# Peptides against a protein of PDB entry 6RO1, part 28

Target 1, 216 residues: chain A of PDB entry 6RO1
Amino acid sequence: LGKEIEEYIHKPKYCLPFLQPGRLVKVKNEGDDFGWGVVVNFSKKSNVKPNSGELDPLYVVEVLLRCSKESLKNSATEAAKPAKPDEKGEMQVVPVLVHLLSAISSVRLYIPKDLRPVDNRQSVLKSIQEVQKRFPDGIPLLDPIDDMGIQDQGLKKVIQKVEAFEHRMYSHPLHNDPNLETVYTLCEKKAQIAIDIKSAKRELKKARTVLQMDEL

## One batch from the design tools (peptide; made by RFdiffusion4, then SolubleMPNN)

Design b1_p11_5_s2 (from b1_p11_5 with F6Y E10K)
Fold by OpenDDE base, seed 2:
Structure b1_p11_5_s2 (fold): chain B 216 residues (1-216), chain A 11 residues (1-11)
Amino acid sequence: as target 1 above (216 residues)
Amino acid sequence: SLIGKYELYKK
């Protein structure tokens, strides 16, 4: 169910309006999980489908990602690799196809105007880590319906199934269906995300109120 | 303050 939601949110028609500079996004390419990065910009590339000759525009988002230093030493032709868990890595601007965005956060960072200096890029990593510390249950996601305005009935049905499943899971803890565990993990992630969005909205409202009070 | 470094940006 989480993957089914991902199939909607990474579509250009839904996500492009939210890919502003500073937007937190999660990037995953096959086995490579880059985790959370920051949108720098996006571009539309002309593409022609090989078989039909139809115009199929590719959308490329430049994302500041934590990359392995080993992958950066290799030629400009090699794809960047994510930093290992025990590796510091280096923040790099990586061109990413929009369909590789696995999540979009409601959080938008202020980023340096010039990302050429390493120190400016690494400062963004510190900002991501500070956001992660504020959201111990995970960085809040955009709600695909309430925030992204997706009206697709298929998505609504998926969400209803997730909510019904979550409700059943909480109401009937004894149903250890092993097929449910994979769906549970995805549903728990979504439920946690929905809770975290509501919590984050409340905390942001409080924080804005506190900032307004501190500026007074 | 982290609040100065990020916002919840909803469109």
Scores: peptide ipSAE 0.137, ipTM 0.783, DockQ to the pose 0.363; fails the geometry check
Fold by OpenDDE base, seed 1:
Structure b1_p11_5_s2 (fold): chain B 216 residues (1-216), chain A 11 residues (1-11)
Amino acid sequence: as target 1 above (216 residues)
Amino acid sequence: SLIGKYELYKK
């Protein structure tokens, strides 16, 4: 369901108005998860579909991402790679196709005007980490309907399914079902009966053992 | 304070 929502959000038709400088976004490319980065700018590139000759504009967003230092050495020829979990990494401005945005936050950071100095880029990482600390349940996302204004009926159906699932998960009376108290009381009664039967059998065995000792 | 470093933009 989350993936289905992503398929709407990353469409240029919906997300471009929200790709202002400082916007927090998640970037994922196949197996490479960069996590949260910050939008620097975006550009529209003219592209022509090879087979149809139709104009298919490519949208590229420059995102400040935490990259592996190893990947930066080859940055002229190789795509940037995300920093390893145990690596500090380095913040780099990476051109990203808009469809690789897996999430868009309602949070927009103030970013340094000049991102050429490494210290300015690393200061943004510190700001992201501070935001993450403020939101322990996760960085807040743009609502695709209320914030982004997506009117697609397919998306509305997906959201309804998510809400229904969440409602069932949280409303599942396993915590507050008065019937759980009844089921627990019934299970406790059954458990107590089982204990009582086992105790009674042990007492009967002891009584029989005592009776056998009186016959010896 | 983070309040001076970011804004929440909801449409």
Scores: peptide ipSAE 0.027, ipTM 0.654, DockQ to the pose 0.423
Fold by OpenDDE base, seed 3:
Order: C-alpha cells, then sequence, then structure tokens
Structure b1_p11_5_s2 (fold): chain B 216 residues (1-216), chain A 11 residues (1-11)
C-alpha cells in the first residue's frame, strides 16, 4: 500500500506543484536509496515517442543528494550512487526522474543560491540532519489527499485500506500469525505511512510558517 | 543567510 500510494504521488500531475526549490524529497532508484535530499529545480523535457509522434513529457528534478565519493570520480560516465552508511559522502546535484521520488515532505528548506561550492552543498546536508533531529519519528510527509489534493478514488480506497488495517492491528491482540510477517511488512509500511501522514499533519498544525534551525 | 531556516507546507 505504501508503494501504491507512491504510484500516485510521483505522477507529475500531482507532485510538480510541490517540487519547489528547497522541498525535502526521498529518492530511490531501484536498489539505490539516497534517503532525503533537497529539490533544487525541475525541468520539463519533451520526449517524442518514435512510433506515435506523440510528445510524452519527461520531468527531471535536480535534487541535492548525499553521494558516494566514488560517484564523484566516475561522474562523467557513471550514475551517482548513494553514500555508504559508514561513509561521509558528498552532497551533489543529481538529475532525477520524477517517478524516482519515493516521498515528498511538508518541509521546505532555504538553500544557498550558489551550489557550486562544496561547502554550500554540505551546509544543506547539515540542514537535513538538523531537520531529522527535530523530527525523531521521521520527517513529515505531505498528505496525498489533504495536502496534495489528489482526488483519485483508487488512492482513497488505498488510504481506507491502510486505516482499516491500522485499526485491526491495534484492535486485535498480536496474533503471532507468521504469515502476518509479509503482510505486516507491507502493512507496517502502510501503517507507518499513515502514521507518518498523521504525524505530518500534527506537525504542520504546530509549526510556524518559518522555523529556524539551531546552529550545528 | 537563509541557511538554517525551513518552512512547513501549509494549506
Amino acid sequence: as target 1 above (216 residues)
Amino acid sequence: SLIGKYELYKK
């Protein structure tokens, strides 16, 4: 269900209005999880389908991501790779297809105007880390219905299923059904998304328009 | 510098 929700939120018709500079987003490319990054800008690319002559617009978002040092050396020929858990990594502006956005935060950072200096890019990482410290339960997500305004009935049904599942999980004593683990992993992801959305809504209500982060 | 500031999306 989390993946099903993701299939809605990463659609350009829904997410583009929220891809302003400074928006926190999660980026995942297949097995490569970059975690939280910051939107720099986006661009529309025209793709002409060779067989139909129809313009299928591609959207590329430039995102500041924590990349491995190896990615820096091979940047001319190889795709950026996420920093290893034990690595410091380096923040780089990476062009990302919009459908690779796994999450969109309600948080928007102020970013340096010039991201060419490494120190300016690394300062954004410090800002992300500070936001993560402020939100120990996870960075707040945009609600796809209430915040993003998605009216799709399929999404509403998914959300209802998540809510119903959460209710069942909390109402039923933990039946140790081992088949629940796979369902629980999917449903915990679903429940976690619903919890994250609910948490995000609560934090949005509490938050002032502009929050100042403490000096790191 | 606006570094160190963030906003939450509001409806």
Scores: peptide ipSAE 0.027, ipTM 0.673, DockQ to the pose 0.578
Fold by OpenDDE base, seed 4:
Structure b1_p11_5_s2 (fold): chain B 216 residues (1-216), chain A 11 residues (1-11)
Amino acid sequence: as target 1 above (216 residues)
Amino acid sequence: SLIGKYELYKK
């Protein structure tokens, strides 16, 4: 079901309006999981379908991703690879096809104007890590319906199935599963975090209002 | 709905 949602949100017609500089996005390419990166820019590339001659535009998003240092040395001939778990890696701007975006966050970071210096790129990694610390349950996603405004009936049906499944999972008396307490504790933690996110969003809105008032 | 954009400004 999560994968079915991804199939909608990564479509250019839905995601392009949200690919502003600084937007957190998750990038996956087959077996390569880059995790969370930051949008730098996007571009439309002309493409012609080989069999029909029909114009099929490709959308390329430049994403600042944590890459292995080894892959960067061969960057002229080889695709960038994600940093190994034990590796520090290096933040690099990687051109990514838009359909490889597995998730889009509601979080947008301030990024340095000049990303040519390694230190500027690495500073963005520190910012991503700070966001991850602030969101221990995971970086918040854009809601495909409420935030992204997707009206596709197929997606609505998927969401309804997810909600119904979640409702059934919660309504099924988990019988005497000794893990119930762990599940409840996780659910309470998730609920508390949802409250904390709502509070943080309110504080951010207040802070923005104050900043806008100080600029007036 | 206002896209609740969380913007982290680096000071």
Scores: peptide ipSAE 0.044, ipTM 0.674, DockQ to the pose 0.081

Design b1_p11_5_s3 (from b1_p11_5, 4 letters changed)
Fold by OpenDDE base, seed 1:
Structure b1_p11_5_s3 (fold): chain B 216 residues (1-216), chain A 11 residues (1-11)
Amino acid sequence: as target 1 above (216 residues)
Amino acid sequence: DLVGKYELYKK
């Protein structure tokens, strides 16, 4: 469900109006999760589809991201890598294709005018960390309907399903039960026993089939 | 103070 929402919000048609300097965004490229970064600017690049010759504009957003220090030593042609969990990393301005934005925050930071000095870039990381401390339940996201104005019926159906699921989960009588962990452990144990019984029955059936073949 | 460092934008 979250991935389905992502497929809408990262479309240039919807997200470009919100990619102002200072906007908090999440960047993910395949296996590389950069987490929260800050938009610096964006540009439209002319692109031609290789097979159709159709104009397919590429949108590139420059995002200040926490990168590994090793990525900085590599040639300017190598892709930046996210900082390791145990690494401090360094904030770098990275050109990112807009479809790699996994989330867009309602938060917009004031950023230094000059991001060339390392200290100015690192100050933005401190600001991100301060925002994260202020929002312990997570940095607030732009609402795709109310904030971004997306009118797509497919998205509305996805959101309705999410809301219905959340309502059901949080309205469950056991949600506030201090014994919830015990109940979950018992339910997991019961589910595991059911799987084990099913597996054992399958193996017993196979064993019987083999024994019947050996008696023929 | 973070209040001076960020804004919440809703459109």
Scores: peptide ipSAE 0.111, ipTM 0.772, DockQ to the pose 0.529
Fold by OpenDDE base, seed 2:
Structure b1_p11_5_s3 (fold): chain B 216 residues (1-216), chain A 11 residues (1-11)
Amino acid sequence: as target 1 above (216 residues)
Amino acid sequence: DLVGKYELYKK
């Protein structure tokens, strides 16, 4: 069910309005999980489908991502790889196809205007880590319906199924169906993400209200 | 203070 929502949110028609500079996004490319990065900009590339000759525009987002130092040495010829868990890595601006965005946060960071200096890029990593500390249950996501305005009935049905499943999980301890465990783990992660989004939106609204009160 | 470094952006 988390993957089913991802299939909607990564579509250019839905996500492009939210890909402003500083937007927190998760990037995953096949087996490579980069985790949370920051949008720098996006561009539209003309592409022609090889089989139909139809124009299929590719959308590329430049995302500041934590990359392995090994992949950076060959960055001109090789794709960037995520930093290993035990590696410090280096923040790099990586061109990413929009469909590789696995999540979009409601949070936007202020980023340095010049990201050429390594210190400026690494300062953004510190900012991401501080945001993560403020949201121990996870960085808040954009709500696909309420924030992103997705009106697709298929998505609404998926969300209703998730909410009903969450409600059933919390209200009825259903029996150990092993096929349910994989769906449950994905739905629990998604449910926890949705609850964490609602709680984090409330906390961020409170924090913004507190910020507005401290600036007054 | 990170409070000045991020915002909630809602449409």
Scores: peptide ipSAE 0.032, ipTM 0.716, DockQ to the pose 0.372
Fold by OpenDDE base, seed 3:
Structure b1_p11_5_s3 (fold): chain B 216 residues (1-216), chain A 11 residues (1-11)
Amino acid sequence: as target 1 above (216 residues)
Amino acid sequence: DLVGKYELYKK
């Protein structure tokens, strides 16, 4: 269910209005979880090869993230890696594809205007840690419906299922709803189907764009 | 000092 919500939130048409400098966001790239970072800016990637058939412009958001010291040494050739749990790491401005944003917070920080000095970047980490201390149950998220204004009926149905699931989980004295796994599996299957439909629609749109170019 | 300065943007 959280992953299904993420599939809506990370769409540029929904999230871009909320990617202001200082916005707290979570970044996850496959197995690499960077945790909470801070938006610095975003840009539209103009170099969409006309032949890629991706009609939707790619957006890159620059996010200040806690990176491993090892990743800094190889920064010219290797992708940034998250700091290990036991290391301090270093705050770096990392260009991130918008679809790698796993969460968007309602919290927006004031950030230094010049992030070139290490001390200025490290001060932002201190600010994130202070916010985390103020929110022991987790940094507050933007509500995708109420805060982000997403009107998609598919999302509304997902939220209704989450609420119904949470209600059942909290109403069951043993927290052992045997249907929990079934609901998760059904939600995962529906999420996968939604991803597959989105992928298929994207491929169909690419194919139509190629066909339209061949008809010109 | 920007430490601890944040705003909540709820609509």
Scores: peptide ipSAE 0.031, ipTM 0.709, DockQ to the pose 0.737
Fold by OpenDDE base, seed 5:
Structure b1_p11_5_s3 (fold): chain B 216 residues (1-216), chain A 11 residues (1-11)
Amino acid sequence: as target 1 above (216 residues)
Amino acid sequence: DLVGKYELYKK
């Protein structure tokens, strides 16, 4: 269910109005979970679909993310990697495709105007950690219906199922309803399927791009 | 102090 919500919120038509500088967002790229980062800016890139010549605009959001120091040494040739749980890492501004946003927070930080100094970037990490301390149950999310104004009936049905599930879970705390584990497992499976479909679509897009480069 | 370092989206 959470991943079904993700498939709506990361769509440019819904999330772009909320990608203001300082907005807290989660970034996931395949198996790499960067956790919470901060929006710096976003840009629209003209992309021409290689097969149709149609303009498919790519939206790139610059996100301040905690990256591994090892990946930063290779950043000229390799994609940034998330900091390991046991390392300090370093905050870096990373260009991220908007569809890689896994969550959008209701929290918007005040950020330094100049993020070139390492101290300014690291100060933002401190601010994220302070927000996390204030919200022990997790950083608050934008409501996809009430805050983001998403009118999609498919999303409304997902939210209704989540609310009904949560209500049942909290109203019957002692009932190990075997259906709870089944619903979690189904939600995880459906979530994994959604990731796999998204990965497969990306691989198909990459494969098409490679095939087109070999024909040129 | 985070007071003044962040805003919550309020309707």
Scores: peptide ipSAE 0.224, ipTM 0.800, DockQ to the pose 0.583

Design b1_p11_5_s4 (from b1_p11_5 with F6Y)
Fold by OpenDDE base, seed 4:
Structure b1_p11_5_s4 (fold): chain B 216 residues (1-216), chain A 11 residues (1-11)
Amino acid sequence: as target 1 above (216 residues)
Amino acid sequence: SLIGKYELYEK
């Protein structure tokens, strides 16, 4: 279900307006998880489908990512690799196809104007780490409906299924209780409290994100 | 796939 949501948010028609410089994004390429990086820029590349001759534009986002030092030594033709868990790595600007964005954060960082110096790039890693410390429950995501304004009925159905599934998961341990009605009322109250806690946490995250944008 | 590294920032 999370993957189904990703299939919507990484579409250029939805995500491009949010790919401003400094936006936190998560990048995954097959088995390579780069984790959180920062958008530097994006561009539209002309592409022609080989079989139809139709113009199929490719969108490339330049993302500052934590890369392995070994991958930086390899020829310019080799794809960057994520830093190993035990490695410090090096922040590098990597051109990424937009569909490889697995998540988009509500957080936008200030980035140095000149990213050519290694120290300037590494300073952004420190900023990402500071954001991660401030959000122990994970970096806040853009809401696909409320923040991104996606009106797609398919996405709404996916979200409804996720919510229903979450509700069922929270109710499932209680299905063995013969007093189903009391359990449903308690689960509805708990679900409402969980929704209220999630909404309060989202509001707190939004408030923190706004406050942190002023402090960062 | 990733397109590669951006050479402008490798210097």
Scores: peptide ipSAE 0.009, ipTM 0.532, DockQ to the pose 0.035; fails the geometry check
Fold by OpenDDE base, seed 3:
Parts: C-alpha cells; structure tokens; sequence
Structure b1_p11_5_s4 (fold): chain B 216 residues (1-216), chain A 11 residues (1-11)
C-alpha cells in the first residue's frame, strides 16, 4: 500500500509543485537507498521517444545526498552511491530522476546559497540530522490528498483500503495472536505516528516557516 | 526568494 501511494507521489504532475529548494525528499534508486536529502533545484529536459518521435519530457531534480566517498572518486564514470551506515560519507548534489523520489516531506530547510564548498554541503547534513532528532518517529511526509491535492480516485481507494485495514486491525482486539498484537502495536504506533505526523505537518504547514535549523 | 537559484550545470 505504501508503494502504491509512492506511485502517485513521484509523478511529475503531482510532485513538481513541491520540489522547491530546501524541500526534504527521500531518494531510492533500485537497491540504493540514499535516505533523506534536500532539493536544490529541478529541470525539465526534452526527451524524444525513439519509437514514436513523441515528446516525453524528463524531469531531473538535483538533490543534495549523502554519498559514499568511494563513489566520489569514480564520479566521472560511475553513478553516485549512498554512504554506508558506518561511513560518514559526503554530501553531494546528485541529479535524480523525479520518479526515484520515494517520499516528500512537509519540511523545508534553508540551504546555503553556494553549495560548492564542502563545508556548506556538510552543514546541510547536520541540519537533516537535527530534523531527524526532532522527529524520532520519522520525518513528516506531505499528505497526498490534503497537502498535495491529488484527486485521483485510485489513490483515494488505496487510502480507504489503508484506513479500513487499520480500522479492522483495531476493531478485532480478540485475535490474541501475539504476532498479530506485535503487528497491531506497530500499526497503532504507526497510526499514532501518522496522526502525530499529520498534526506536526499541520503545525509546520501553519507555520509556513522554512525551519531555520541554523539557529537550533 | 530567500534561497537563490543554484545552477549546477553552468551552461
């Protein structure tokens, strides 16, 4: 169900209005999970479909991502790779196809005007880490309906299924399967987290304030 | 705009 929602969110027609500089986004490329990064900018590239000659615009978002130092040495010939969990890594601006965005946050950061200096890029990592500390249950996501304004009936059906599933999970307390209880507790935590995230999102949205993490 | 345009690709 989360993946089904992602298939709507990463569509350019829905996500582009929210890809402002400083927006927190999660980037995943196949097996490579970069985690949370920060949007620097995006561009529309003209692409011609080879078989039909039809114009198929490609959207590339430049995202400041935590990359492995090893991948930086080979950056001329190889795609950037995410930093290993045990590695410090280095923040790099990476061009990413928009469909590789797995999540979009309600949080928007101030970023340095010049990201050429490594210290300026690394300062953004510190800001991301501070945001993560403030949101131990996860960085707040944009609501696809309430925040992104997606009116697609397919998405509404997916959300209804999620809500119905959550309701069924909560309404059947009597399935004493201890494994189910753990899943239910995780889902209750996830639902409470989702409510708390929704509340935090509403406060963040009301604040319309770019979180200046530099003062924190 | 508080955040200036960062252009990575200098044409």
Amino acid sequence: as target 1 above (216 residues)
Amino acid sequence: SLIGKYELYEK
Scores: peptide ipSAE 0.018, ipTM 0.566, DockQ to the pose 0.049
Fold by OpenDDE base, seed 1:
Structure b1_p11_5_s4 (fold): chain B 216 residues (1-216), chain A 11 residues (1-11)
Amino acid sequence: as target 1 above (216 residues)
Amino acid sequence: SLIGKYELYEK
């Protein structure tokens, strides 16, 4: 169900309006999980489908990602690789196809105007880590319906299945169905995402209120 | 304060 939701979210039709500079996004390419990065910008590239001659525009988002230092040495010829869990890594601006976005956060960071200096890029990593500390249950996601405005009936059915499953699990806690954990984790992730968005909105509102109080 | 470094997208 989470993967099914991802299939909607990563579509340019839905996600492009939310790919503003500073938006937190997760990037995954096959076995390479970059985790959370920050959108720098996006571009539309003209592409022609080889077989049909139809215009198939490619959308490329530049994302500041934590990359392996080893992969940077060959960056001219090889794709960037994610930093290993035990590696510090280095933040790099990586061009990413939009369909490789596995998640989009409701959180948008302020980023340095100049990302050419390594220190400016690494400062963004510190900001991501600080956001992660504020959200121990995970960085809040955009709601695909309420925030992104996706009206697709297929998505609504997925969401309804998720909600119905949550309700059943909440009503019957003893059902040890392994598929229940995945759907419940997705439901809990969605409900937790909704709660986290609501909580994050409340915390941001409280935090803005505190900042307004500290400036007084 | 982290509050000055990020905002939530509100519709």
Scores: peptide ipSAE 0.023, ipTM 0.649, DockQ to the pose 0.372
Fold by OpenDDE base, seed 5:
Structure b1_p11_5_s4 (fold): chain B 216 residues (1-216), chain A 11 residues (1-11)
Amino acid sequence: as target 1 above (216 residues)
Amino acid sequence: SLIGKYELYEK
């Protein structure tokens, strides 16, 4: 179910309006999870389908990602790899196909105008870590319906199933359904999305309250 | 303040 939502949100027709500079996004390429990065810009690339000669536009988003220092040495010939949990890594601007975005946050960071200096790129990592500390339940996600305006009935049905499942889980804590663990892992990821949206709305309300308090 | 470093997009 989380993967089904992902299949909608990473489509260019839905996500492009939200890929502004500073937007937090999660990037995953096959087995490589880069975690949270920051959008720098996006571009439309002309692509010709090899078999039909038809123009199939490719959308490439430049994302500032935490990369392994080892992979950066080979960056001329090899794809960037995510930093290991135990390494500091280095923030690099990586061109990413839009369909590799696994999540889009409601959070948008202020980023340095010049990302060529290493210190400016590393400052963004510090900002991501500060956001993660502020949101212990996870970085808040855009609501695919309310925020992204996705009207697809298939997505609405998926979300309704998730909400109904969450409601049942909270209403009946004692059902040891063994299928609950597998569904719980999928629903933990989706409940994490819904909790992240709800947590985002709460923290946004708090942040607005704090901003209003700082403006008072 | 972290609040000064990011915008939260609410609809």
Scores: peptide ipSAE 0.025, ipTM 0.682, DockQ to the pose 0.369; fails the geometry check

Design b1_p11_6_s1 (from b1_p11_6, 3 letters changed)
Fold by OpenDDE base, seed 5:
Structure b1_p11_6_s1 (fold): chain B 216 residues (1-216), chain A 11 residues (1-11)
Amino acid sequence: as target 1 above (216 residues)
Amino acid sequence: MLPFSYELYVP
């Protein structure tokens, strides 16, 4: 469900009005989670689809992201990598395709006008960390309907399912159980066993079908 | 230390 919401919010037709300088955004590229960064600007690039010759505009957002120092040394040849959790890293302006935005915050920061000095970039990291301290339950997201004005009925149905799931989760007697983590781990193990049983039953059914065909 | 000023810009 969260991934389905992400597929809507990262569409240029919806998110571009909210990509103002200072907007907090979350960036994820495949297995690389950069976490929260700050929009510096965006640009529309003309791209030609290689197979159709049609103009497909690419939207590139320059995002100030916490990158590993190792990846920055190789930045001429390799894509930037996220800083490790234990690493200080360095804030760098990274060009990001809009579809790599996994979240957009309602929070907008004041950013330095000149981000060329490392101290100015690192000051923004301190600001992000201060926001994270103020929101222990997570940085607030833009509401896709109320804030972003998305009228898609598919999205409305996804949101209604999320809200109904959250309501059931928070109203569940186990929500305040101090053993919730233990119960959750047991439920995950049970779910895995159920998948394995379902797989084994499918294999057994296939094997029986083959044996019946050899006896006929 | 630039003071942390964030504006909650609810559009």
Scores: peptide ipSAE 0.024, ipTM 0.626, DockQ to the pose 0.745
Fold by OpenDDE base, seed 4:
Structure b1_p11_6_s1 (fold): chain B 216 residues (1-216), chain A 11 residues (1-11)
Amino acid sequence: as target 1 above (216 residues)
Amino acid sequence: MLPFSYELYVP
């Protein structure tokens, strides 16, 4: 179900409006999980479908990602690889096809104007790590419906299934556990915390929208 | 209008 949501989110028609500089995005390329990176820029590339001759524009997002230093030495010929778990790695601007975005955060970071210096790139990693510390339950995602405005009925059905599954997953253990109230209270607290986080995010969003409108 | 409104800016 999570993967089914990703199939909508990574579509250019939905995600491009949210790929502003500083946006946190998660990048995954097959077996290569880069984790969270920061959008630097995006570009449209002309592509021709080999079989139809139809123009199929490719969207490439430049994402500041934590890369293996070993892979970067070969970066002229090889795709960047994610840093190993035990490796510090190095933050590099990596061109990523938009369909490789597995998640888009509601968080937008300030990024240095000049990302040529290694120190400036590494400072962004520190900022990502600070965000991760602030969000121990995970970096907050854009809501595909409420934030991204995706009206696709397929996505709505997926989300309804996820919600129904979550509801069932919370309700099914509740039928057989004598500690139902404790689990329910914990689930309600978690749900309430999630609602409160969502509400606080909406309020912060409104406040920022107002501030940006006042600066215009 | 690009939804500028959808950002939790973390300074």
Scores: peptide ipSAE 0.120, ipTM 0.743, DockQ to the pose 0.113
Fold by OpenDDE base, seed 2:
Structure b1_p11_6_s1 (fold): chain B 216 residues (1-216), chain A 11 residues (1-11)
Amino acid sequence: as target 1 above (216 residues)
Amino acid sequence: MLPFSYELYVP
């Protein structure tokens, strides 16, 4: 079900409006999980489908990602690889196809204007880590319906199934598994944080609307 | 004071 939601949110028609500089995104390429990175910019590339001659535009997002130092030495010839768990790695701007975005956060960071210095890139990693500390139950996601405005009936059905599954999981009397309680407390806190973020976003939107009205 | 600023940006 989470993968089915991912198949909607990474579509260019839905996600491109949210790929502003500083947006937190998750990047996953097959077996390579880069975790959370920061959008730097995006570009549209002209592409032609080899079999049909049809124009199939590729969308490339430059994402600041934690990469292995080994992969960076060969970055001219080899694709960047995620840093190993025990490796410090290095933050690098990596061109990523939009369909490799596994999640999009509601959080945007202020990023340095010049990302050429290693120290400026590594400062962004510290910022990501501090955001992760503030959100122990996970970095808040954009809501596909309420935040991203996706009106697709297929997605609505998937979300309803997820909510019904979560509700059934929460209502199931097998609540006595202590490992389930930890996942439940994380999911309840995540749901509560999502509600609190949704409320805070409504207040921020109201406050911005008021500020824009006071500046006119 | 947080060493970084972040915005919860929802368009």
Scores: peptide ipSAE 0.032, ipTM 0.678, DockQ to the pose 0.436
Fold by OpenDDE base, seed 1:
Parts: sequence; structure tokens; C-alpha cells
Structure b1_p11_6_s1 (fold): chain B 216 residues (1-216), chain A 11 residues (1-11)
Amino acid sequence: as target 1 above (216 residues)
Amino acid sequence: MLPFSYELYVP
């Protein structure tokens, strides 16, 4: 459900008006999770679809991200990598395709006008960390409906399902049970066993079908 | 330390 919401909010049609300098955004590229960064600017690049010749504009957002120091040494030839959990890292301005934005915050930071000095970039990391401290339940997100004005009926149905799920989860008698973790582990184990049984039944059915074909 | 300044900005 969260991924389905992401597929709407990262569309240029919806998110571009909110990509002002200083906007907090999350960036994720495949296995590389950069976490929260800050928008510096965005640009539209002309692109053509390879198969149709149709104009397919690419939107690139420059985001100040916490990168590994190792990836910065090779930054001319290699893509920036997120800082390791135990690493301090270094804040760098990274060009990111807009569809790699996994979240957009309602929070906008005042950023230094000159981001060339390392100290200015690292000051923004301190600001992000201060925002995270002020929002212990997580940095506030833009509401796709109320803040972003997305009118898509598919999105509305997804949000309604999320809200219904959350309401059911928080109203459940076990929600505050100190043994909840044990119950969840047992439920996960039960679910895994059910998957394994289903897989084994499929393989047994395939094996029987092959045997029946070899007997013909 | 530059003073931490942020706003909740929704257009």
C-alpha cells in the first residue's frame, strides 16, 4: 500500500510544484537508500522515447544527500552511494531522477546560498537531524490529497485501504500486549509454513503431471 | 552553528 502511494506522489505531474529549494525528500535507488535529503533545484531535460520517437521529458532534481566518502573519491565515474549506518558520510549535491523520490515532506529548510563549502553542506545535515529530533514519530509527509491536490480515484482507494488497515491495527486488543512481538513471530512462522505447504503442493502436482505424461 | 530554521511549507 505504501509503495502504491509512492507511485503517485513521485510523478512529475503531482510532485514538481513541491520541489522548491529546501524541501525535505527521501531518495531511494534500488538497494541504495539515501534517507532524507534536501532539494536544491530541479531541471527538465529533453528526452525521446527510444522506440516511439515520442518526447518523454526527464525531470532531474538536485538533492543534497548524505553520501559515503568512498563514493565521492570516484564521483566523476561512479554513482554516489549512501553513507553506511556507522559512517558520518558527507553531504553532496546529487542529481536524482524524480521517480526516485520515495517521500516528500511538508518541511522546508532554509539552506545556505552557497553549497560549495563542505561546512555549508554539513550544516544542512545538522538541520535534518534537528528536524528528525523534533518529529520522533517521523518527519511529516505531504498529504497526497489535501496538500498535493491529487484527485486520482485509484489513489483515494489506496488511502482509504491504508486508513482502514491502520484503524484496525491500532484498535486490535493485542496492539498494546507486551507479548505482541512473540505473537507476531508465531504468526510469521505460521504464514511461512502456509507458503511452504502451498509450494510443496505445487511441486507435488507438477511431479504427478510429469509422471502421468511419462506413462502415456 | 547556523540557527536551525525550517517551515512547514504547503503551497
Scores: peptide ipSAE 0.024, ipTM 0.643, DockQ to the pose 0.776

